# Ledger of designs, part 42: peptides against a protein of PDB entry 6PSE

Target 1, 78 residues: chain A of PDB entry 6PSE
Amino acid sequence: PSEEEEYARLVMEAQPEWLRAEVKRLSHELAETTREKIQAAEYGLAVLEEKHQLKLQFEELEVDYEAIRSEMEQLKEA

## One batch from the design tools (peptide; made by RFdiffusion4, then SolubleMPNN)

Design b2_p14_2_s4 (from b2_p14_2, 6 letters changed)
Fold by OpenDDE base, seed 1:
Structure b2_p14_2_s4 (fold): chain B 78 residues (1-78), chain C 78 residues (1-78), chain A 14 residues (1-14)
Amino acid sequence: as target 1 above (78 residues)
Amino acid sequence: as target 1 above (78 residues)
Amino acid sequence: SDEEVLEKFEEAKK
């Protein structure tokens, strides 16, 4: 049987004391996993904002670069 | 009593059938939350990689820009 | 898109 099937059997045959302990364990793990999920999302948002700011700086530099490049090209053609 | 205290009482007074159902519910929520956490982490990594590539492009453009700027400055001084 | 990714992070943050 799969681990999932074995676990299901364990739950079905368990005494109330074990079941209460399992509820407590799962509740704790759910709380921890939820916190970790939120932290991952917060980190992702921070990186996304950093990327956005960098993109704006890049686009500004691109405009300045093209202006100078164009001026230089005109001077070389003369 | 707090919601937490009320829930704790419910678990202590619950019949085995309710406890088994609660284990199943919590297991399902834990699995879903875990998938969401992993997905958030994967998205965060993707954004981080995009930011890194953009940073490399930005630094390359800065070098090219400074080269042209310096050349132009020298021409204007002559 | 960045907007789609933003929405996903905001949802996961809840």
Scores: peptide ipSAE 0.448, ipTM 0.862, DockQ to the pose 0.149
Fold by OpenDDE base, seed 3:
Structure b2_p14_2_s4 (fold): chain B 78 residues (1-78), chain C 78 residues (1-78), chain A 14 residues (1-14)
Amino acid sequence: as target 1 above (78 residues)
Amino acid sequence: as target 1 above (78 residues)
Amino acid sequence: SDEEVLEKFEEAKK
């Protein structure tokens, strides 16, 4: 039998005391996993903001670069 | 009493049938939350990689910009 | 898009 089938059998045959303990265990794991999910999302948002700021800086530099490139081309052609 | 205290009381007073159902519910929520956590982490990694690539592009442009700026300065001073 | 990714993170924060 699969581990899932064995677990299902355990739950079906378990005494109330074990079931209460299992509810407690699962509740704890759910709370921890939920916290970790939120933390992952918060981290992602932070990185996304940093990327956005970098993108703005890149675009500004690109404009400045093209301006100087164009001016230099004019000087060399004159 | 807090919702947590009320829930704890419910678990303590519950019949085996309810407890088995609660184990099933919590297992399902844990599985879903785990999937969402992993997904958030994967998205975060993707954004981080994109940020890294953008950073490399920015650094390359910065080098090119400084080169042209310096050459332009020399042309204007000559 | 970045907007789509942002929405996904905001959803995950809930």
Scores: peptide ipSAE 0.451, ipTM 0.862, DockQ to the pose 0.149
Fold by OpenDDE base, seed 2:
Structure b2_p14_2_s4 (fold): chain B 78 residues (1-78), chain C 78 residues (1-78), chain A 14 residues (1-14)
Amino acid sequence: as target 1 above (78 residues)
Amino acid sequence: as target 1 above (78 residues)
Amino acid sequence: SDEEVLEKFEEAKK
């Protein structure tokens, strides 16, 4: 039998005291996992914002670079 | 009483049938939340890598920009 | 897209 099937059997045969303890355990793990999920999402949002700001800076530099490149090309053509 | 205290009382007074159902519910929610946590982490890692690559490109452009700027300044000084 | 990723993060924060 799989671990999942064994666990299912355990739950079916368990006494109320074990079941109450298991509810408490699962509730705790769910709360922790939820916190970790939210934290991961918040971190992802922060990195995404940083990437966005960096992209804007990159695009500004590209404009400045092309302006200088164009000016130099014009001077060389004269 | 807080919702947490009310839930704790419910668990203490619950019959085995309710407790088994609650274990099943919590197990399902935990599995889903775990999946969502992992997905958020994977997305965050992908964004972080994209930001890193963008940073490298930005730094390369800065070098090229300063090279042209310096060349132009030298030409103007002559 | 970045917008799709943004939405996924916002959903994960709930």
Scores: peptide ipSAE 0.451, ipTM 0.863, DockQ to the pose 0.147
Fold by OpenDDE base, seed 5:
Structure b2_p14_2_s4 (fold): chain B 78 residues (1-78), chain C 78 residues (1-78), chain A 14 residues (1-14)
Amino acid sequence: as target 1 above (78 residues)
Amino acid sequence: as target 1 above (78 residues)
Amino acid sequence: SDEEVLEKFEEAKK
């Protein structure tokens, strides 16, 4: 049987003392995993904001670059 | 008592049938939360990579911009 | 899109 099936059988045949311990274990793991999920999301949001700010700076530089390029081209053609 | 203390008491006094159901519930929630955590981490990594690529493009444009700016300055001073 | 990614992070943050 798979590990999942074996675990299911263990839960079915377990004594109350084991079951209480398992509830405690799972509750702790759930709390920790939830915290980690939230942290991952917060990190992602921070990076996304940084990328957005960088994009704005990039677009501003592109405008400045095209302005100088155009001026240079006009001077060369005149 | 706090909700945590009340829950702890419930677990202590619960019948095996309730405990098995609680193990099942917590196992399911843990699995779902774990999946969500992993997904958030993967998205965060993707955004980080995109930001890095954008930074490289920005730095390349800065080099090109400074080259044109310098050329323009030299022509104006001559 | 960035908007879709943003939404996913906001959901995960809950």
Scores: peptide ipSAE 0.453, ipTM 0.862, DockQ to the pose 0.147

Design b2_p14_3_s1 (from b2_p14_3, 8 letters changed)
Fold by OpenDDE base, seed 5:
Structure b2_p14_3_s1 (fold): chain B 78 residues (1-78), chain C 78 residues (1-78), chain A 14 residues (1-14)
Amino acid sequence: as target 1 above (78 residues)
Amino acid sequence: as target 1 above (78 residues)
Amino acid sequence: MEKIEKFIEELRKK
């Protein structure tokens, strides 16, 4: 049987004391995992904001670069 | 009593059938939350990689910009 | 940034 099937059997045959302990364990793991999920989402958002700011700076530099390039080209044509 | 205290009391007084159902519920929620956590982490990593690539492009453009700026300045000084 | 990267990597391993 798979680990899942074995676990299901264990739960089915378990005494109340074991079941209460398992509820406690699962509740704790759920709380931890939930916190980690939220933290990961917050970090992702922070990186998105950094990327956005970097993109704005990049676009500004592109404009400045094209301006100088155009000026240089005009000077070379003259 | 707090909701946590009430829940703890419920678990303590619950019959095996309720406890087994609660284990099943918590297991399901944990599995779902774990998947969501992983997805959030993967998304964060993807954004980090995008930011890194953008940074490299920005730095390359800075080099090109400074090269043209320097050339332009030299031409103006001559 | 390094802290975030490490955290994300650890989450992916769980």
Scores: peptide ipSAE 0.215, ipTM 0.839, DockQ to the pose 0.135
Fold by OpenDDE base, seed 3:
Structure b2_p14_3_s1 (fold): chain B 78 residues (1-78), chain C 78 residues (1-78), chain A 14 residues (1-14)
Amino acid sequence: as target 1 above (78 residues)
Amino acid sequence: as target 1 above (78 residues)
Amino acid sequence: MEKIEKFIEELRKK
């Protein structure tokens, strides 16, 4: 029998005391997992903001670079 | 009474049929939340990798920019 | 950043 089938059998044959304990266990794991999910999302947003700021700086530098490159090219061709 | 206290009372007074249904419900929510947590983590990692690549490109451009700027400055001062 | 990377990696393993 698979672990899933065995677990299902346990739930089906379990006494109320075991079932109450299992509800408590699952509730705890759900709360913890939910907290971790939220934290992961918050970290992702923080990194996304950092990437966005870096992208803006990169684009500004790219404009400045092209300006100097163009001026330099004109000087070399004259 | 708080929602938590009320829920705890329900679990304490519940019949086995309700408890089995609650175990099933919580198991489903835990599985779903776990999937969402992993998805959030994978998204965060992807953003980190993108930021890293952008940082490398920015640093390369910065080096090239400084080289051209220095050459241009020398030409203007000569 | 290292802390975030480690956290994300641990979450992926669960």
Scores: peptide ipSAE 0.214, ipTM 0.838, DockQ to the pose 0.133
Fold by OpenDDE base, seed 1:
Formats: structure tokens, sequence, C-alpha cells
Structure b2_p14_3_s1 (fold): chain B 78 residues (1-78), chain C 78 residues (1-78), chain A 14 residues (1-14)
């Protein structure tokens, strides 16, 4: 049997004291996992914002670069 | 009493059938939240990698831009 | 950045 099937059997045969302890354990793990999920999402958003600002700076530099490149090419051709 | 205290009392007074159902519910929510946490982490890593690649491209363009700018300034001064 | 990367990597291992 899989670990999941064995766990299901354990829950089915467990006494109330074990079940209460398991509810408490799962509640704590759920709260902790939820906090970690939210923090991961917040960090991802922060990096996304930094990437966006960097993209804007990159595009501005591309415009300036193409302007100078074009001017330089014109000077060389003349 | 707080909602947490009321929930704790409910768990203490609950019958085995309710406790088994609650273990099942919490297990399902924990599994789902864990998947969401991992997904959020993977998205965060993807954005980090994209930002890193963009930073490298930006730094390369800065070098090229400064080279052309310097050459252009030298030509104007001569 | 290093702190965020380490945190995310630890989350992926859970």
Amino acid sequence: as target 1 above (78 residues)
Amino acid sequence: as target 1 above (78 residues)
Amino acid sequence: MEKIEKFIEELRKK
C-alpha cells in the first residue's frame, strides 16, 4: 500500500486523542506553509518591480545608443 | 472568546467522526497550499533569472555606449 | 538578492 493509503487507515482507526493532536499539528503546518507562500509571492513581486525598472532603463539606453551610433556612422560616411 | 479559543474548544468536544473529517480537510488544504507555495517559489526564480539576464544585457550595452560616446567626444575635440 | 534566492530555493525543497 502507498503511504497515503496507510495514513488513511491510521486516521480511520485512530483514537480521539490522536485525532485531536493531528488536527493541531496540521493546523500549525497549514499556518506556517501559508505564511511561506505569501512571503514567496511578496518577494516575487519585489523582483518583478526591480526587473520592470531595469527594463525601462535598458530601453532608454537603447534609444541613446542608437542615436549616437547613427550619428557616428553618418560622420564616417561623410 | 477569540475564534481560536472557540475552535480549540470545538476540537476538544468533537466526536471522532468530526475529527476525522477535519483531519481530511486540513490535509487537503495543506497539500494545496504546499503546491501553491512551490509554484510561487518557481515563479519568483523565473523572474530572478530574467532580471539577471536583463542586467547582463544592460551592462554590456553600457560598455558599448561609453565606447562610442568617448570616441565621438574625441572626434569633436580634435 | 542573495537572501531572496536562498529563501526561494529553500521553499522549493519543502
Scores: peptide ipSAE 0.215, ipTM 0.839, DockQ to the pose 0.134
Fold by OpenDDE base, seed 4:
Structure b2_p14_3_s1 (fold): chain B 78 residues (1-78), chain C 78 residues (1-78), chain A 14 residues (1-14)
Amino acid sequence: as target 1 above (78 residues)
Amino acid sequence: as target 1 above (78 residues)
Amino acid sequence: MEKIEKFIEELRKK
């Protein structure tokens, strides 16, 4: 039998005291996992914003670089 | 009474059938929330890697830009 | 950046 099947059997055969304890345990884990999920999302958003700003700066620099490269090529050919 | 206090009372007064259903509900929500947490973490990691690669490219371009700028200045002064 | 990376890694282990 799988661990899931064994757990299901435990739940079916459990006394109320065990079930109440399990509800408490699961509620606690759910609250903690939810908090971690939210924090992960917030961090991901922060990194996205930083990446976006960096991308804008990179694109601006590329334009400036191509301008100076072109001017340099013209000067060397003259 | 707070919602938490009311829920605690409900759990204490509940019959085994309700408790088993609540364990099943909480287990399901925990599994879903865990999956969402992992997904958020994986997404965050992917964005971090993209940002890192972009930063390396930006730094390389800055070096190249300064090299051309300096050479251009030298040519114009000569 | 290091803090975020560590946090993400810990979440992936769970």
Scores: peptide ipSAE 0.217, ipTM 0.839, DockQ to the pose 0.135

Design b2_p14_3_s2 (from b2_p14_3, 8 letters changed)
Fold by OpenDDE base, seed 2:
Order: structure tokens, then C-alpha cells, then sequence
Structure b2_p14_3_s2 (fold): chain B 78 residues (1-78), chain C 78 residues (1-78), chain A 14 residues (1-14)
């Protein structure tokens, strides 16, 4: 039998005292996991914002680069 | 009374059938939240990698830009 | 990137 099936049998045969303890355990783990999920999400958002700012800086530099490149090309052809 | 205190009282006074259902509910939510946490972490990593690649491209462009800028400055001063 | 942003926003609401 799988661990899942064994756990299901345990739950179905358990006394109220065990079940209350299990509810408490699961509630605690859910709260912790939820907090970790939110932290991961917040971190991901922060990196996205940083990437966006870097993208803007890159695009600005590309414009400046093309301007100088074009000016130099004109000077060489004149 | 807080929602937490009310929930605690509900758990302490609940019948086995309710408790088994609550264990099932919490287990399901924990599994879903865990999956979401992992996915958030994976997304965060992907964005970090993209940001890193963009940073490398930006630094390469800066080198090229400074080279052209320096060449133009030399041409103007000669 | 848009999908990631949407996902992150959804996660923060839970």
C-alpha cells in the first residue's frame, strides 16, 4: 500500500484526540508554507522590477550608442 | 473573540466526522500551497537568469559605447 | 514575464 493509502486509513480510524492534533499540525504547516509562498512571490516581484529597470537603462544606452555610431559613420563618409 | 479563538473552540468541540473532513481540507490546501510556493521559486529563478543575461548584454554594450566615445573624443581633439 | 507577474499577484492575495 502507498503512503497515501496508509495515511488515509490512519485518518479514518483515528480517535478525536489524534484528529485534533493533526488539524493543529496541518494548520501550522499551512501557515508556514503560506508565508514562504508569499516571500517567494515578493522576491520574484522584486527581481522583475530590477530587470525592468535594467531593460530601460539598456534601451537608453542603445539609443545613445546608435547616435554616436551614426555620427562617426557620417564623419568617415564626408 | 478573535477568529483564531473561535476556530480553536470549533476544533475542540467538533465531532470526528468534521475533524476528518478538516484534515482532508487542510491536507489539500497544504499540497496546493506547497506547489504554488515551488512554482514561485522557479519563476523567481527564471527571472534572475534573464536579468543576469541582460546585465551581461548591458555591460558589453557599455564597453562598445566607451570605445566609440573615446575614438570620437580623440578625433575632436586632434 | 506577464504570466509571472499575474501569478505573483495572485499568490500575494492568498
Amino acid sequence: as target 1 above (78 residues)
Amino acid sequence: as target 1 above (78 residues)
Amino acid sequence: MEKIEEFIEELKKK
Scores: peptide ipSAE 0.215, ipTM 0.838, DockQ to the pose 0.137
Fold by OpenDDE base, seed 3:
Structure b2_p14_3_s2 (fold): chain B 78 residues (1-78), chain C 78 residues (1-78), chain A 14 residues (1-14)
Amino acid sequence: as target 1 above (78 residues)
Amino acid sequence: as target 1 above (78 residues)
Amino acid sequence: MEKIEEFIEELKKK
């Protein structure tokens, strides 16, 4: 039998005291996991924003670079 | 009473059938929340890598830009 | 990127 099947059997045969303890355990784990999920999501969003700002700065520098490159090329060809 | 206090009272007074159903519910929610947390972490890591690559490209362009800027400044001062 | 943003926003709602 799988672990899942064994666990299901345990739950079906368990006394109320064990079941209450299991509800408490699962509730705690769910709360913590939910907090961690939210933190991971918030971090991901922050990194996305930072990447976006960096992309804008990169594109601005590309424009400035091409301007100077073009000016220099014109001077060399004169 | 808070929702948490009301829930705690419900768990204490509940019959085994309700408790088993609650264990099943919480187990399912925990599994889904765990999957979502992992996926969020994976996405965050992917974005972080993309940001890192972009940062390297930006720094390379800064070096090239400063080289041309310096050359142009020298020519203007001559 | 868009899909990731949507996913993150949905996670924050939970």
Scores: peptide ipSAE 0.209, ipTM 0.837, DockQ to the pose 0.136
Fold by OpenDDE base, seed 5:
Structure b2_p14_3_s2 (fold): chain B 78 residues (1-78), chain C 78 residues (1-78), chain A 14 residues (1-14)
Amino acid sequence: as target 1 above (78 residues)
Amino acid sequence: as target 1 above (78 residues)
Amino acid sequence: MEKIEEFIEELKKK
Protein backbone atom coordinates (compact mmCIF):
# COMPACT_ATOMS: atom_id res chain seq x y z
CA PRO B 1 0.00 0.00 0.00
CA SER B 2 1.05 3.59 -0.64
CA GLU B 3 1.97 5.91 2.20
CA GLU B 4 -1.27 7.75 1.56
CA GLU B 5 -3.28 4.54 1.84
CA GLU B 6 -1.46 3.58 5.02
CA TYR B 7 -2.12 6.99 6.52
CA ALA B 8 -5.78 6.81 5.56
CA ARG B 9 -6.03 3.44 7.26
CA LEU B 10 -4.35 4.79 10.37
CA VAL B 11 -6.84 7.66 10.58
CA MET B 12 -9.73 5.27 10.08
CA GLU B 13 -8.61 2.92 12.84
CA ALA B 14 -7.26 5.52 15.26
CA GLN B 15 -8.64 6.18 18.72
CA PRO B 16 -9.98 9.61 19.71
CA GLU B 17 -6.81 10.48 21.62
CA TRP B 18 -4.66 9.98 18.53
CA LEU B 19 -7.13 11.88 16.37
CA ARG B 20 -7.13 14.88 18.71
CA ALA B 21 -3.34 14.90 18.66
CA GLU B 22 -3.37 14.73 14.87
CA VAL B 23 -5.80 17.65 14.63
CA LYS B 24 -3.47 19.64 16.85
CA ARG B 25 -0.42 18.70 14.76
CA LEU B 26 -2.08 19.54 11.46
CA SER B 27 -3.45 22.82 12.77
CA HIS B 28 0.03 23.86 13.83
CA GLU B 29 1.59 22.86 10.51
CA LEU B 30 -1.13 24.68 8.60
CA ALA B 31 -0.58 27.86 10.57
CA GLU B 32 3.17 27.70 10.02
CA THR B 33 2.87 26.88 6.32
CA THR B 34 0.37 29.70 5.85
CA ARG B 35 2.80 32.16 7.41
CA GLU B 36 5.59 30.90 5.18
CA LYS B 37 3.39 31.19 2.10
CA ILE B 38 2.61 34.81 2.89
CA GLN B 39 6.28 35.55 3.48
CA ALA B 40 7.20 33.98 0.15
CA ALA B 41 4.54 36.08 -1.55
CA GLU B 42 5.77 39.27 0.08
CA TYR B 43 9.33 38.48 -0.94
CA GLY B 44 8.24 37.89 -4.52
CA LEU B 45 6.48 41.24 -4.63
CA ALA B 46 9.53 43.00 -3.26
CA VAL B 47 11.71 41.51 -5.99
CA LEU B 48 9.15 42.49 -8.61
CA GLU B 49 9.27 46.07 -7.41
CA GLU B 50 13.06 46.07 -7.52
CA LYS B 51 12.98 44.72 -11.06
CA HIS B 52 10.48 47.39 -12.06
CA GLN B 53 12.67 50.17 -10.69
CA LEU B 54 15.68 48.74 -12.46
CA LYS B 55 13.73 48.59 -15.71
CA LEU B 56 12.83 52.26 -15.40
CA GLN B 57 16.46 53.16 -14.82
CA PHE B 58 17.50 51.06 -17.79
CA GLU B 59 15.00 52.76 -20.08
CA GLU B 60 16.14 56.17 -18.90
CA LEU B 61 19.73 55.27 -19.68
CA GLU B 62 18.69 54.02 -23.12
CA VAL B 63 17.15 57.40 -23.86
CA ASP B 64 20.27 59.22 -22.73
CA TYR B 65 22.47 56.86 -24.71
CA GLU B 66 20.50 57.37 -27.90
CA ALA B 67 20.64 61.13 -27.43
CA ILE B 68 24.42 61.11 -27.18
CA ARG B 69 24.74 58.61 -30.01
CA SER B 70 22.65 60.83 -32.25
CA GLU B 71 24.61 63.93 -31.32
CA MET B 72 27.88 62.14 -32.02
CA GLU B 73 26.60 60.92 -35.35
CA GLN B 74 25.60 64.46 -36.32
CA LEU B 75 29.00 65.79 -35.33
CA LYS B 76 30.77 63.15 -37.40
CA GLU B 77 28.62 63.84 -40.43
CA ALA B 78 29.11 67.66 -40.18
CA PRO C 1 -13.84 32.50 25.50
CA SER C 2 -11.61 33.15 22.49
CA GLU C 3 -12.22 31.42 19.18
CA GLU C 4 -9.09 29.38 19.84
CA GLU C 5 -10.42 28.27 23.22
CA GLU C 6 -13.78 27.41 21.73
CA TYR C 7 -12.13 25.39 18.98
CA ALA C 8 -9.95 23.60 21.50
CA ARG C 9 -13.04 22.70 23.51
CA LEU C 10 -14.79 21.45 20.38
CA VAL C 11 -11.84 19.20 19.56
CA MET C 12 -11.75 17.92 23.12
CA GLU C 13 -15.44 17.04 23.19
CA ALA C 14 -15.79 15.87 19.58
CA GLN C 15 -16.70 12.34 18.57
CA PRO C 16 -14.36 10.22 16.43
CA GLU C 17 -16.39 10.85 13.27
CA TRP C 18 -15.97 14.61 13.58
CA LEU C 19 -12.29 14.23 14.42
CA ARG C 20 -11.64 12.09 11.34
CA ALA C 21 -13.42 14.65 9.18
CA GLU C 22 -11.34 17.43 10.73
CA VAL C 23 -8.11 15.52 10.06
CA LYS C 24 -9.19 15.16 6.45
CA ARG C 25 -10.05 18.86 6.15
CA LEU C 26 -6.80 20.01 7.70
CA SER C 27 -4.75 17.60 5.60
CA HIS C 28 -6.33 18.97 2.45
CA GLU C 29 -5.77 22.60 3.45
CA LEU C 30 -2.18 21.85 4.40
CA ALA C 31 -1.49 20.19 1.06
CA GLU C 32 -3.00 23.11 -0.84
CA THR C 33 -1.19 25.73 1.22
CA THR C 34 2.09 23.86 0.83
CA ARG C 35 1.68 23.79 -2.94
CA GLU C 36 0.96 27.51 -3.00
CA LYS C 37 3.99 28.25 -0.83
CA ILE C 38 6.27 26.30 -3.14
CA GLN C 39 4.82 27.98 -6.20
CA ALA C 40 5.33 31.41 -4.67
CA ALA C 41 8.94 30.53 -3.94
CA GLU C 42 9.48 29.34 -7.51
CA TYR C 43 8.01 32.54 -8.90
CA GLY C 44 10.25 34.59 -6.63
CA LEU C 45 13.29 32.76 -7.95
CA ALA C 46 12.20 33.32 -11.53
CA VAL C 47 11.85 37.06 -10.92
CA LEU C 48 15.26 37.12 -9.27
CA GLU C 49 16.77 35.59 -12.38
CA GLU C 50 15.04 38.12 -14.60
CA LYS C 51 16.27 40.94 -12.41
CA HIS C 52 19.80 39.55 -12.59
CA GLN C 53 19.73 39.43 -16.38
CA LEU C 54 18.38 42.96 -16.52
CA LYS C 55 21.15 44.12 -14.21
CA LEU C 56 23.76 42.63 -16.52
CA GLN C 57 22.22 44.41 -19.50
CA PHE C 58 22.09 47.65 -17.57
CA GLU C 59 25.75 47.43 -16.64
CA GLU C 60 26.69 46.70 -20.24
CA LEU C 61 24.79 49.76 -21.39
CA GLU C 62 26.49 51.86 -18.72
CA VAL C 63 29.86 50.85 -20.12
CA ASP C 64 28.82 51.76 -23.64
CA TYR C 65 27.32 55.03 -22.48
CA GLU C 66 30.46 56.05 -20.63
CA ALA C 67 32.55 55.22 -23.68
CA ILE C 68 30.50 57.52 -25.91
CA ARG C 69 30.30 60.20 -23.23
CA SER C 70 34.06 60.17 -22.87
CA GLU C 71 34.60 60.31 -26.62
CA MET C 72 32.23 63.24 -26.96
CA GLU C 73 33.87 65.06 -24.08
CA GLN C 74 37.25 64.62 -25.75
CA LEU C 75 35.89 65.97 -29.03
CA LYS C 76 34.44 69.02 -27.33
CA GLU C 77 37.67 69.72 -25.49
CA ALA C 78 39.80 69.36 -28.67
CA MET A 1 5.08 39.10 -14.59
CA GLU A 2 1.49 40.25 -14.40
CA LYS A 3 0.32 36.68 -13.94
CA ILE A 4 2.81 36.19 -11.15
CA GLU A 5 1.69 39.39 -9.47
CA GLU A 6 -1.92 38.27 -9.60
CA PHE A 7 -1.01 34.93 -8.10
CA ILE A 8 1.00 36.54 -5.32
CA GLU A 9 -1.83 38.93 -4.49
CA GLU A 10 -4.23 36.01 -4.22
CA LEU A 11 -1.83 34.25 -1.87
CA LYS A 12 -1.66 37.30 0.36
CA LYS A 13 -5.43 37.34 0.72
CA LYS A 14 -5.45 33.84 2.17
Scores: peptide ipSAE 0.213, ipTM 0.837, DockQ to the pose 0.137
Fold by OpenDDE base, seed 1:
Structure b2_p14_3_s2 (fold): chain B 78 residues (1-78), chain C 78 residues (1-78), chain A 14 residues (1-14)
Amino acid sequence: as target 1 above (78 residues)
Amino acid sequence: as target 1 above (78 residues)
Amino acid sequence: MEKIEEFIEELKKK
């Protein structure tokens, strides 16, 4: 049997004391995992914002670069 | 009483059928929250890689821009 | 990018 099937059988045959302890354990793990999820989401958002700012700076530099490149090309051809 | 105290009392007074249902509910929520946490981490990593590649491109363009800018400045001063 | 932003905002609300 799979681990999931074995766990399901354990829950079905468990005494109330074990079930109460399992509810407590799962509640604790859920709270911790939820905190970790939120932290991961906040970190991802921060990196997105940094990438966005970098993209804006890159596009601005591209415009300035193309202007100078074009001016230089004209000077060389004349 | 707080919601936590009320929940703790409910768990303590609950019948085995309710406790089994609560274990099932919490297990499901934990699995979903864990999946969401992992997905958030994967997205964050993907954005980090994109930001890194963009940073490399930006630094390369800065070098090229400064070279042309300096050359143009020399031509204007001569 | 928009999909990632939407996903992150949903996760923060939970």
Scores: peptide ipSAE 0.211, ipTM 0.838, DockQ to the pose 0.135

Design b2_p14_3_s3 (from b2_p14_3, 6 letters changed)
Fold by OpenDDE base, seed 4:
Structure b2_p14_3_s3 (fold): chain B 78 residues (1-78), chain C 78 residues (1-78), chain A 14 residues (1-14)
Amino acid sequence: as target 1 above (78 residues)
Amino acid sequence: as target 1 above (78 residues)
Amino acid sequence: MEKIEAFIEELRKE
């Protein structure tokens, strides 16, 4: 049997005391995992905002660069 | 009583059938939340890598821009 | 960045 099937059997045959302990364990793990998920999402958002600001700076620099490049090209052709 | 205290009371007074259903519910939510946590982490890593590549491109463009700016300044002063 | 990377790596191990 798979681990899942064995666990399912354990739950079916378990006494109330074991079941209460398992509910407590799972509740704790769920709370912890939920906190970690939220933190991961917040970090991802922070990095996304930093990337967005960097992209804006990059695009501004590209515009300035192309302006100077074009002026330089005109000066060299004249 | 807090929601946590009320829930704790429910677990203590619950019949085995309710407890088994609760174990199943919590196991499902834990599995789902774990998947979402991992997905959030993977997304955050991808954005971090994109930001890193963008930073390298920005630094390269800054070098090129300063080179042209300096050349242009020299031409205007001559 | 380093702290975020470390956190993400720990999450991926689970």
Scores: peptide ipSAE 0.227, ipTM 0.840, DockQ to the pose 0.135
Fold by OpenDDE base, seed 5:
Structure b2_p14_3_s3 (fold): chain B 78 residues (1-78), chain C 78 residues (1-78), chain A 14 residues (1-14)
Amino acid sequence: as target 1 above (78 residues)
Amino acid sequence: as target 1 above (78 residues)
Amino acid sequence: MEKIEAFIEELRKE
């Protein structure tokens, strides 16, 4: 039997005291996992915003670079 | 009584059939929340890697820009 | 999976 099937049998055969303890355990793990999910989402959003700002700076520098490159090329051709 | 206290009382007074159903519910929610947490973590990591690559490209362009800027300045001063 | 596991572990510290 799979671990899932064994766990299912355990739940079916368990006494109320074990079941109450399991509800408590699962509730705690759910709360912690939910917190971690939210933290991961917040971190991902923060990094995305940082990447976006960096992209804007990069594009600005590209424009400045091309302007100087073009000016330099014109000077060399004249 | 708080919602938490009411829930705790419900768990204490519940019959085995309700407790088994609650274990099943919580197990399902934990599995789904765990999947979502992992997905959020994977997304955050991917964005972080993209930001890192963009940073490297930005630094390369800065070097190239400063080289041309310096050359242009030398030409104007000569 | 190692990178993801490490990232999750760092999130737990926050």
Scores: peptide ipSAE 0.172, ipTM 0.832, DockQ to the pose 0.841
Fold by OpenDDE base, seed 1:
Structure b2_p14_3_s3 (fold): chain B 78 residues (1-78), chain C 78 residues (1-78), chain A 14 residues (1-14)
Amino acid sequence: as target 1 above (78 residues)
Amino acid sequence: as target 1 above (78 residues)
Amino acid sequence: MEKIEAFIEELRKE
């Protein structure tokens, strides 16, 4: 039997006192996990925004660099 | 009474059948929330790595750009 | 997975 099947059997055969304790435990874990999920999402979004800004700066610099490089090359060949 | 206090009272006065159903519900929500948390973390990490690589490329290009800019300026002033 | 776990752990500290 899988752990899931064993757990399901435990729940089915458990006394009310155990069930109440399990509800309390699961509620607590759910609250904590939900908080962690939100934090992870917020962090990911922040990094994504920073990456996007950096990409824009990089693309702008690349254009400027190619312009100067091309001009320099022309001057050397003339 | 707060919603939390009302919920706690409900759990305390509930029949075993309701408690088993609640354990099942909470277990399901916890599993889903956990999956979502992990996905959010994986996404955030991936974006962070991409950002880091982009930053390295940007810094390298910036050095090259400043070198050419300086050389060009010297040629114009000479 | 190790890196992901470390990242999750860092988030818990916030």
Scores: peptide ipSAE 0.170, ipTM 0.832, DockQ to the pose 0.892
Fold by OpenDDE base, seed 2:
Structure b2_p14_3_s3 (fold): chain B 78 residues (1-78), chain C 78 residues (1-78), chain A 14 residues (1-14)
Amino acid sequence: as target 1 above (78 residues)
Amino acid sequence: as target 1 above (78 residues)
Amino acid sequence: MEKIEAFIEELRKE
């Protein structure tokens, strides 16, 4: 039998006291896992915003670089 | 009374059939939330790696830009 | 999953 089938049988045959304890355990784990999910999402958003700012800076530098490169090329061809 | 206190009383007074259904519900929500947490972590890691690659490209462009800027400045001062 | 597990573990420390 799979662990899932064994757990399902345990739940089916369990007394109310065990079931109440299991509800409490699962509620706690769900709350913790939910908190961790939110933290991961907040971190991902923060990094995305940082990446966006870096992208803007990169594009500005590319414009400045191409301007100087073009000026240098014109001077060399003169 | 808080929602948490009301829920705690419900669990304490509940019949075995309700408790078994609640264990099943919480198990399902925990599995889904765990999957979502993993997805959020994968997303955050992917964005971090993309940001790191962009940072490397930016630093390479800064080196190239400063080289051309310095050459241009030397030509203007000559 | 090793990198993902490491990232999750760092989140748990926050």
Scores: peptide ipSAE 0.178, ipTM 0.833, DockQ to the pose 0.802

